# Ledger of designs, part 27: peptides against a protein of PDB entry 3ESW

Target 1, 322 residues: chain A of PDB entry 3ESW
Amino acid sequence: NNIDFDSIAKMLLIKYKDFILSKFKKAAPVENIRFQNLVHTNQFAQGVLGQSQHLCTVYDNPSWHSIVLETLDLDLIYKNVDKEFAKDGHAEGENIYTDYLVKELLRYFKQDFFKWCNKPDCNHCGQNTSENMTPLGSQGPNGEESKFNCGTVEIYKCNRCGNITRFPRYNDPIKLLETRKGRCGEWCNLFTLILKSFGLDVRYVWNREDHVWCEYFSNFLNRWVHVDSCEQSFDQPYIYSINWNKKMSYCIAFGKDGVVDVSKRYILQNELPRDQIKEEDLKFLCQFITKRLRYSLNDDEIYQLACRDEQEQIELIRGKTQ

## One batch from the design tools (peptide; made by RFdiffusion4, then SolubleMPNN)

Design b2_p28_3_s1
Fold by OpenDDE base, seed 5:
Structure b2_p28_3_s1 (fold): chain B 322 residues (1-322), chain A 28 residues (1-28)
Amino acid sequence: as target 1 above (322 residues)
Amino acid sequence: SWKEEEEEIEMLRKLIEEAKKKAEEQRK
């Protein structure tokens, strides 16, 4: 009796699909209780939840995407992408075009569009006066600044003219299209929106140790790719741990389709204590939020995303063994 | 438990890969 192993494989695949889909059904009452208890008792969990409520949804705004695309020099961007694609992209297939696009967007954003602002220029003395600026501290936003989701305003005094310059830390990425300056927070915020505006799958990565970056899903590489707009970095997850010798405890990725602990991708050495939450509770939290984010998706979408998640988990496990 | 589910998924994955491998071996 020749065992039809193809039939067995198909049957197992169906069972596997059904099993995966069962995980994304309505949360069991016990899971809801566990989730509620966790976010009420653990501040780190509450922080992750709070970030997910914003970061997982805020960038899925079609009106913002239109404003971004109208603001960027698309002719320049696509000209540069087409130029790079014409060199070697045809040999690798059409899927590599998005990698070239992201690389060009990194270049364009850092070189042509956005500026790093350690200290603002003096509003009175003009350009290139940041060296004369002394920090006085931070305060809440004024009535105008509050219109643009500003939580904090850094205050600086000019050593030359004595005038005060305000540096609002805007969280409205549309306002950042106007101001075109900031630190890692503003860079990552606007750059995440930019990538989303091109129809890419993007995650916002929060590091507990005061840094933020992006990941995008490369269809060419078939994985999540590290993207840091501040560094013009593509696929260099090691830069923080190795190049910067940065000590880190947590890296959490926030996307429309899920929340994932990506610490294993970025924390290669000098790991700080992970004492803010139990590992099992963090895993549960990320999975629970992910389940909620996927609740409206169809079975095929859920299955495809679950397959992607599993491949990522395999990658993250294997990367520690190299 | 989530652990049991992960173990079950991993088991199913292994079974699928083993079945595929055996199917390829039968075609040779």
Scores: peptide ipSAE 0.029, ipTM 0.561, DockQ to the pose 0.863
Fold by OpenDDE base, seed 3:
Structure b2_p28_3_s1 (fold): chain B 322 residues (1-322), chain A 28 residues (1-28)
Amino acid sequence: as target 1 above (322 residues)
Amino acid sequence: SWKEEEEEIEMLRKLIEEAKKKAEEQRK
């Protein structure tokens, strides 16, 4: 009796799909209770939830995408992408083109578009006067600054002219297209929006130890790729733990399709105690939020995303970038 | 448990890949 292995493979695949889809069914009452108890009793969990409510959806704004694309020098960007793509002997239509685009966007953003601001220049003395600025502290936004989702304003006094200069920490990425300056928060915020404006799958990565960066899903590499706009870094997740010798405890990625603990990708050494939440509770929390974000998706979309999730988890466990 | 589910998923994946490989061998 010739065993029809094709039929067996098809049957097993159906069973596998059904099993995967079953995980994304509407949450049971017990899961909802567990979730509510967790976010009400654990401050870290509440923080992750709060961040997810903003970061998972804020960048999915078509109006913002249009404004970004109108603001960037697209002719320069695509000219440089095409040049580097052709130089490496690639044919048009290859998925690798998107990797070249992201690399050029990193270059363009750091070199041509945005500026690091440790201290602001004096508003009175003009450019290259930041060395004369003394921090006086921070305060709340004024009436004008509050229009652009500003939570904090850093105050500086010029040692030369005595005038006060305000450095508002804007969270509105559209305002950042105008100001074109900031620290890691402003850099990552605007750069995340820029990548989203090109139709890319992007996650915002929050590190508990005061750094933030992006990940984008490379269709060529078939994985999430580390992207840091501040460092002009592409696919270098090791830079924090190894190059900076940074101590870290948590790295959480926030995207439209899910929330994922990506700590294993970035925390390669000098791990700080993970004592803010139980590992099982964090895993549950991320999965629960992810499940909620996918409630409106069809079975095919859910299945495709679940396949990505599984591949990522395998990658994170093996410590091998495939 | 989540661990048991992950083990079951991995087992199913292996079985699917083995079945596909055997099916390809039967076509040659």
Scores: peptide ipSAE 0.028, ipTM 0.541, DockQ to the pose 0.687
Fold by OpenDDE base, seed 2:
Structure b2_p28_3_s1 (fold): chain B 322 residues (1-322), chain A 28 residues (1-28)
Amino acid sequence: as target 1 above (322 residues)
Amino acid sequence: SWKEEEEEIEMLRKLIEEAKKKAEEQRK
């Protein structure tokens, strides 16, 4: 009897699909107990859960997307994208256009739109006075600052005029469209919203060692691509470990469809101890949160995302980011 | 366990890949 291996492959693929779909069904009681115990007993797990509750959903706001698109110079952006695409993009196909868009958004954001703020300018002395500013510490937001999801305000004294300047650390990305200044947190927050406003699949990457960046899912490259607005960097995951010689322990990506430990993409050397949680518990936590985020999706969406997750896990294991 | 499920998925993947490879070999 000639074994029909095509028929076997089709049957196995059906069983594989059914098995994948079964994983995204309602969590077993034992998984819920494990999750609750983990979040209640492990502070790092609680932090990851808390971040997921915000970062996985906050950027999926259509009203914010409209405000972003109304605020950006879309004519300039698309003119530049079209110009770069016309040079080289036609040879690579239409799917590369979004990569050119993200590269232009990185350029536009860093060069034309947003400003790095190590120290604020003096509100009294005006522009280019940050050199005269002495930090006095941090305090809670005032009544006006509290309207824009402000957790802390850095306080500075001007050495020239003696006046106090407040640098509120706003978490409201719409307020950041007005202020147009910040550090890595404000940069990544607003830039994540900007990318989302163009209908892109975007994740917010949190590094435990005080840095944050984005990942964009490139349809052209068929993978998650490192995107750092602060560095105007596209597809350079090595910059932290190699170029900066940064020591890191955890990089966690937060998106609408999942939470993923992406540490293997970015921690190439100088790995710090991963002592905040057991590796198995972190893997379980990310999978459990991802399962919850996908609960309302249909079987086809779940299967497509599971295939994407698998490809990413293979990439992360094989080190094929080159 | 998630580990057992991952092992089962990996086993299914390998079986699918092997079946596809054998199907391609039968077409040559």
Scores: peptide ipSAE 0.029, ipTM 0.565, DockQ to the pose 0.901
Fold by OpenDDE base, seed 1:
Parts: sequence; C-alpha cells; structure tokens
Structure b2_p28_3_s1 (fold): chain B 322 residues (1-322), chain A 28 residues (1-28)
Amino acid sequence: as target 1 above (322 residues)
Amino acid sequence: SWKEEEEEIEMLRKLIEEAKKKAEEQRK
C-alpha cells in the first residue's frame, strides 16, 4: 500500500491551519479574568495596555495620510527612489522598491524635512541661538498649544536677550508636520505616520530605557526590519546594544495587527533586569492584546498573520536578525 | 499551557516537513 504522502501532507496542513485558527477564537472567560487581574495588579502591564490603546490604532487615519502625502515633496522622494531602483531593483524584483522607498524616506526626513531640537533657538535672536538658551523647567500647555495634544511645554530663557522661548512637546503628528522639530518622541511619532501614509505595515517600538523607533515589514526581506528615523537607520537593530553600548530591559512593538515583545532583536548585550513583569505574564499580555486586535479579521487574514508571527518568533529565537 | 501548544505546533510543523520530503522522494 503506497502511502500517499501528498494526501498526508494536505491533511496535516488542514489540521495545522485549524489549530492556528483555534488560538484566535474569542477569549475564554478564564483568559479574560487573567487579563483583567494582570492589568489591575501589574503597573507595567497596565502601561503596555495603555500604549496599545493609542499606538495600535492612532496611525490608521486616512485623513492624516492624505495630509502627510500633500505635505511631503513626493516628486523629490519618488525621483530618488526611482534612481536607486533603476541601478539594481529590476534584477531583485518589484518588492525591493518598497525598501528603497523606506530608505529614501529616512534620508528625506532627516536631511530635508525634520530637525533635532535639544534646545530651541531663541524666538527673538533667531537661528543658531540654542547655545544661549537656559532651561527654566516645564509647564502645562497654554490655550493654543492645548489644541495639538500637548502635555508638556519646556521653557527656556535666552542668556543674550532675556526673552522666554517655549518648546511645546506636541503629540499631534499633524502639528509636527508644521513645526518640523523635536526629539526621539516627535521624530518617531511623525515618521511612523509617514510610513503608514504610504500603506506600509509599521510598528512603533517602545524601549523602556527612553528611546523609540519603528519596524517596517519588508515584503522583499519577508521580515520585520528595524527603522530609526533619528539615526537614518535601516536594518541595524544592533546599534543600541553594540554601537551605543546601551543597557536595555524591554522593547515592545505596537502595530495595528499585534503587540510583540521584540527585546531579543535589540537587546544583544548589557541586558538590564527584566523585573517589571513575569515573562509568562508578558507573553500572555501581548498575545491577548494581539488576539483582540485581530478579532474582526477573517480566517485567511488570521492565518497569514499567524504565519508571520511564527517566522518572527523563529527569527528572534535563532538570533538570525543579521 | 502556551508551552504545550507551541510544542504541538512545532511537532505539526516537523510532520508537515517530513511528509513533504517523502512526497518529493516518491515523485522521483
């Protein structure tokens, strides 16, 4: 009796698909209780949940995407992408075009569009006067600043003219299209929206040790790719641990389709104690939030995303991010 | 447990890969 291994493989694939889909069914009452208890008893878990409620959905705004595309110099961007694609892209396939686009957006954003602001220039003295600025502290937003989701305003006094300059820390990414300046928070916030506006799969990565960046899902590389707008960095997850010798404990990625602990991608050395939550509880939390985010998706979408998740987990375990 | 589920998935993956290999060998 010739064992029909093709038939067996098909049956196993069906069982595998059904098994994966079963994980994304509506949460059992016991899982809901565990989740509620976790977010009520663990401050870190509550923080992750709070971030997910904002970061997973805020960038999926079609009106914002239109405003972004109207604000950027698309002619310059696509001219540069086309130029780089014409060199090598035809041999590597159409999917590489998106990688060139992300690389150009990194260049354009850092070199042509946005500015790093450690201290603001004096509003009275003009450009290149930040060296004369003394921090006086922070205060709440005024009535105008409050319109743009501003929680904090940094106050500076000019040592030359004595005038006060306000540096509002805007969280409205549309306002950042106007101001075109900030630190890692403003950079990552606006750049995440920019990438989303091109229809890309993007995650916002939060590091507990006061840094933030993006991940982009490359169809060419068939994986999540590190993207840091501040550093003009593409596919360099090692820069924090190795180049900066930064100590880190947690890196969590927030996207429309899931929340993932990506610490293993970025924490290559100098790991700080992971004492904010039990590892099992963090894994459960991320999976539970991911399950909620996917609740409205069809079985095929769920299966495709689950296959991506599995490949990512294999990558993270094997340390093959390079 | 989630660990048991991961182990079960990994077993299913291995079985699928083995079945595919054997199917390719039968076609030769």
Scores: peptide ipSAE 0.025, ipTM 0.535, DockQ to the pose 0.801

Design b2_p28_3_s2
Fold by OpenDDE base, seed 4:
Structure b2_p28_3_s2 (fold): chain B 322 residues (1-322), chain A 28 residues (1-28)
Amino acid sequence: as target 1 above (322 residues)
Amino acid sequence: DWEKEEEEIRMLRKKIEEAKKLAEKQRE
C-alpha cells in the first residue's frame, strides 16, 4: 500500500497549525498569575515589560512615517539604492532590493543626515567647539525641552566663552529629525523610525550593557538581520563581542509583533552572568508579551509569525546567524 | 509544561519535514 506521504504531510501540517494557534489563544489563568508575579517580583522583568510597552508600538505611527519621508532626501536615497542594485545585476522586484535600501539608509543616516554627539558644540562659539565643553552634570528638562519627551538634559560649560550649552536627551524621534545629533540612544531611536517609515519590519534591540541597535527582517535572507546605525553595520552581529570585545549579558529585541531574547545572536564570547532573571522566566516573559502583542491578529498572521519565530529560534540555537 | 509543548512542536516539524522529503522521493 503506497503510503500517501503528501496526505500525511498535509494532515501533520494541519495539526501543527492548530497546535501553534492554540499557543496564541487567550492566556490561561495560570500564565497570567505567573506573569503578574514575575513582573512584580523581578526588576529585570519589569524593565522588559516597561520597554515593550513603549518600543513595541511607538514606531507604528503613520503620521511620524510621513514626517520622516518628507524630511529625508528620498531622491538621493533611491538614486543610490538603484545604482548599487544595478551594479550587482539584480532585476527590479527582487526581494534583495530592500537589503540595498537598508544599506543605503545606513550610509545616508551616518554620512549625510545624523551626527554623533559626545559633547555638544558651544551654542555661542559655533561648530567644532565640543573640545571646549566641560560637563557640569545633568538636570531635568525645561518647559520647552519637556515638549519633546526629554527626561534628562546634559549641561556643559564652554571653557572659552563661559556660556552654558544644554544637550537635551530627547526621546521624541521627530525632534531628532530636527536636532540631527545624539548618541546610540538617539541614533537607534530615529533610525528605527526611519526603517519603519519605509514599511520595513524592524525591531529595537536593547543591550543591558548600554548599547542599542536594530534588527531588520530581510525577506531576501528570510531572517532577522543585525542593523546598527551608529556603526553603519548590516548583518554583522559579531561586532560587539568580537570587534569591540564587549562583555554582554542580555540583548532583547522589541518589535510590534513580539519581544525576543536575541542574546545568542550577539553574545559570542565574553558573556557576563545572566543573573537578572531565570532563563525559563525570561523565555516565558518574552513569549507572554509576544502573545499579547498578537491578540488582534488573525490565525494566518499568527501562524506566519510563529513560523518566523521558529526559524529564528533554530537559527539562534545553531549559531547560524551568518 | 511549556518545554513539553516545544518538544512536541519540534517533533511535529520533524515529522512534517520527513513526510515532505518522502513525498518528494516518491515523485522522483
Scores: peptide ipSAE 0.029, ipTM 0.560, DockQ to the pose 0.875; fails the geometry check
Fold by OpenDDE base, seed 2:
Structure b2_p28_3_s2 (fold): chain B 322 residues (1-322), chain A 28 residues (1-28)
Amino acid sequence: as target 1 above (322 residues)
Amino acid sequence: DWEKEEEEIRMLRKKIEEAKKLAEKQRE
């Protein structure tokens, strides 16, 4: 009897699909109990959950996308993308165009649009006066600042004129389109929204050691790609561990379709103790949140995303095959 | 047990890949 291996492969694929889909069905009561106990007993888990409730959904706002697209110089952006794509893009196929778009958005954002603000300029003395600013501390937002999801305001005194300048740390990315300045938090927040406004699959990556960046899913590369707006960096996950010699413990990616521990992508050396949560509990937590985020998706969407997740996990385990 | 499920998935993938390779060899 000639074993029809094609039929066997097809049957196994069906069983595999069914098995994968079964994992994304409604959580078992035991999983819910484990989840509840974890988030109530572990502060790090509670923090990850809290971040997921915001970061996984906040950027899925069509009104914000419209405002972003109306604010950016789209003519300049697409002109530059088209110029770079015309050099090499036709040979590599249409999917590479999006990589060129992200690279141009990185350039445009850093060079033309947004500013780094270590210290604010004096509101009275004008531009290029940040050198004269002395930090006095931080305080809560005033009534106006509170309208723009401001958690804290840094206070500075001008050494020349003696006036106080407020640097509100806005979390409203639409306000950041106006202010066009900030640190890594403001940069990453607005840039995540910008990428999302172009219909891209984007994740917000939180590092416990006070840095944040993005990941973009490249259809051309068929993987998640490191994107740091502060550094104008594309596909350079090593910059923190190697170039900066930064010590890190956790990198967690937050997207509309999942929460993923991406620490293995970025923590290449100088690993700090991962003592905030058990590894098994963190894995469970990320999977559980991901399952909840996908609850409304159809079977085909769930299966496609599960395949993507598996590819990413393989990548994270094997390291970058150079 | 997530570990058991992950192992089952891994084994299913391996079986699928093996079956595909065998199918390719039968066409040669």
Scores: peptide ipSAE 0.026, ipTM 0.559, DockQ to the pose 0.863; fails the geometry check
Fold by OpenDDE base, seed 1:
Structure b2_p28_3_s2 (fold): chain B 322 residues (1-322), chain A 28 residues (1-28)
Amino acid sequence: as target 1 above (322 residues)
Amino acid sequence: DWEKEEEEIRMLRKKIEEAKKLAEKQRE
């Protein structure tokens, strides 16, 4: 009897699909208990959960997307994308256009739109006066600043005129479209929203060692791609560990479809102790949150995302990322 | 539990790949 290996392969594929789908069923009572115990007993786990409750959903706001698209110079952006795409993009397929778009958005955001702010300029003395500013500390927001999800305000005194300048640290990305200045937090926050406004699959990456960036899922490259708006960087995950010689312990990615420990992509050397949570518990936590985020998805969507997850895990284990 | 599931997935993938390879060889 000639073994029909094609039939066997098909049966195994069905079994594999069913197995994958079974992982994303509603959590068993025991898993819920484990999750609750973990987030109540481990501060790091509680922090990850808290971040997920915000970062996984906040950027899925159609009203915000409209405001972003109305604020950006779309004519300039698409003109530049079309120009770069016309050079070589037609030979590589339609999906590469989105990579060109993200690269242009990085350029546009850093060069034309947003400003890095170590210290604010003096409100009285005007432009290029930040060198005269002395930090006095931080305080809570005033009544106006409180309207824009401001947790803290940095206070500076001008050494020249003696006036006080306030630098509110706004968390409302719509307010950042107006202020157009900040540090890594404001940059990443607004840039994440910008990418989402173009309908892209985007994750917010939190690094425990005081940096944040994005990941974009490239359909052309068929993988998650490092994106740092502060550095105008595309697909350079090594810049922190290698170029900066930064010491890091945790990098966690937050997206609408999941929470993923992406530390292996970015921590290539100078790894700090990972002592905030057991590795098994962190893995469980990320998987559990991811499962919850996918509860409303259909079987096909779940399967496609699970396939992406598996490819990403293989990539991270094999060190195939630059 | 998750480690066991990951191992099961890995084993299923290997079996699928093996079956596909055998199917290709049978067509040659």
Scores: peptide ipSAE 0.022, ipTM 0.495, DockQ to the pose 0.834; fails the geometry check
Fold by OpenDDE base, seed 5:
Structure b2_p28_3_s2 (fold): chain B 322 residues (1-322), chain A 28 residues (1-28)
Amino acid sequence: as target 1 above (322 residues)
Amino acid sequence: DWEKEEEEIRMLRKKIEEAKKLAEKQRE
């Protein structure tokens, strides 16, 4: 009796799908209790939750996407993408085009669009005067600055003219389209919105040790790809641990469909103590938030995302991104 | 227990892959 292994495989696949879907059903009362206790007792968990409530949803704004696309030089961007795509003659299909797009957006953003701001120029003395600026500290936003989701304003005094220059740390990415300057926070914030405006799957990666970057899901590479707008970096997750010799403890990725601990992708050496939360509690927290984010999705969407999650976990365990 | 569920998932995947490989061998 020839065992129909195809039939068995199909049956197992159905069971597997059902099992996966069962995980995304309404949280059990015990899970809700665990979650509530964790976020009430652990400050790091509270921080992750708070960030997820903002970062997972804020960029899914069609009006913002339209404003971004109207603001960018799309003709230049697509001209450059088409040029680079044509060089490689890729028989590899339409999926690789998106990688070229992201690479061009990195170039365009850093070279043509946005500016790094260690210190602002003096408002009175004009351009290239940042060397004359002395930090006086930080304060809360004024009435105008507060309109653009500003939590902190850095204050500088010009050593030449004595005037005060304000550097508001805006969190409104639409305001950043106007100001066109900032540090890693402003860079990553606006660049995340830019990538999402092109319909890409993007995550915001928060590092506890005062850096932030993006991940883009490449359909060509079939994985999450490191993207740092500050560094014009594509698929170089090693730059922090290896090139910078940065010590790190946590890297958490925030996307519309989930929250993931991606520390294993970026922390390759010089790991700092992971003492802010128990590993099992962090894993639970990320899974629980992910489950909530996917609550409105259909069974097929949930299944596809779960398959993607599992592939990522395998990748992170095997260290295959190097 | 999330760890048990992950292990169950891993085992199911392995079984699916094994069944597919066996099916391919029967066709050759």
Scores: peptide ipSAE 0.022, ipTM 0.512, DockQ to the pose 0.849

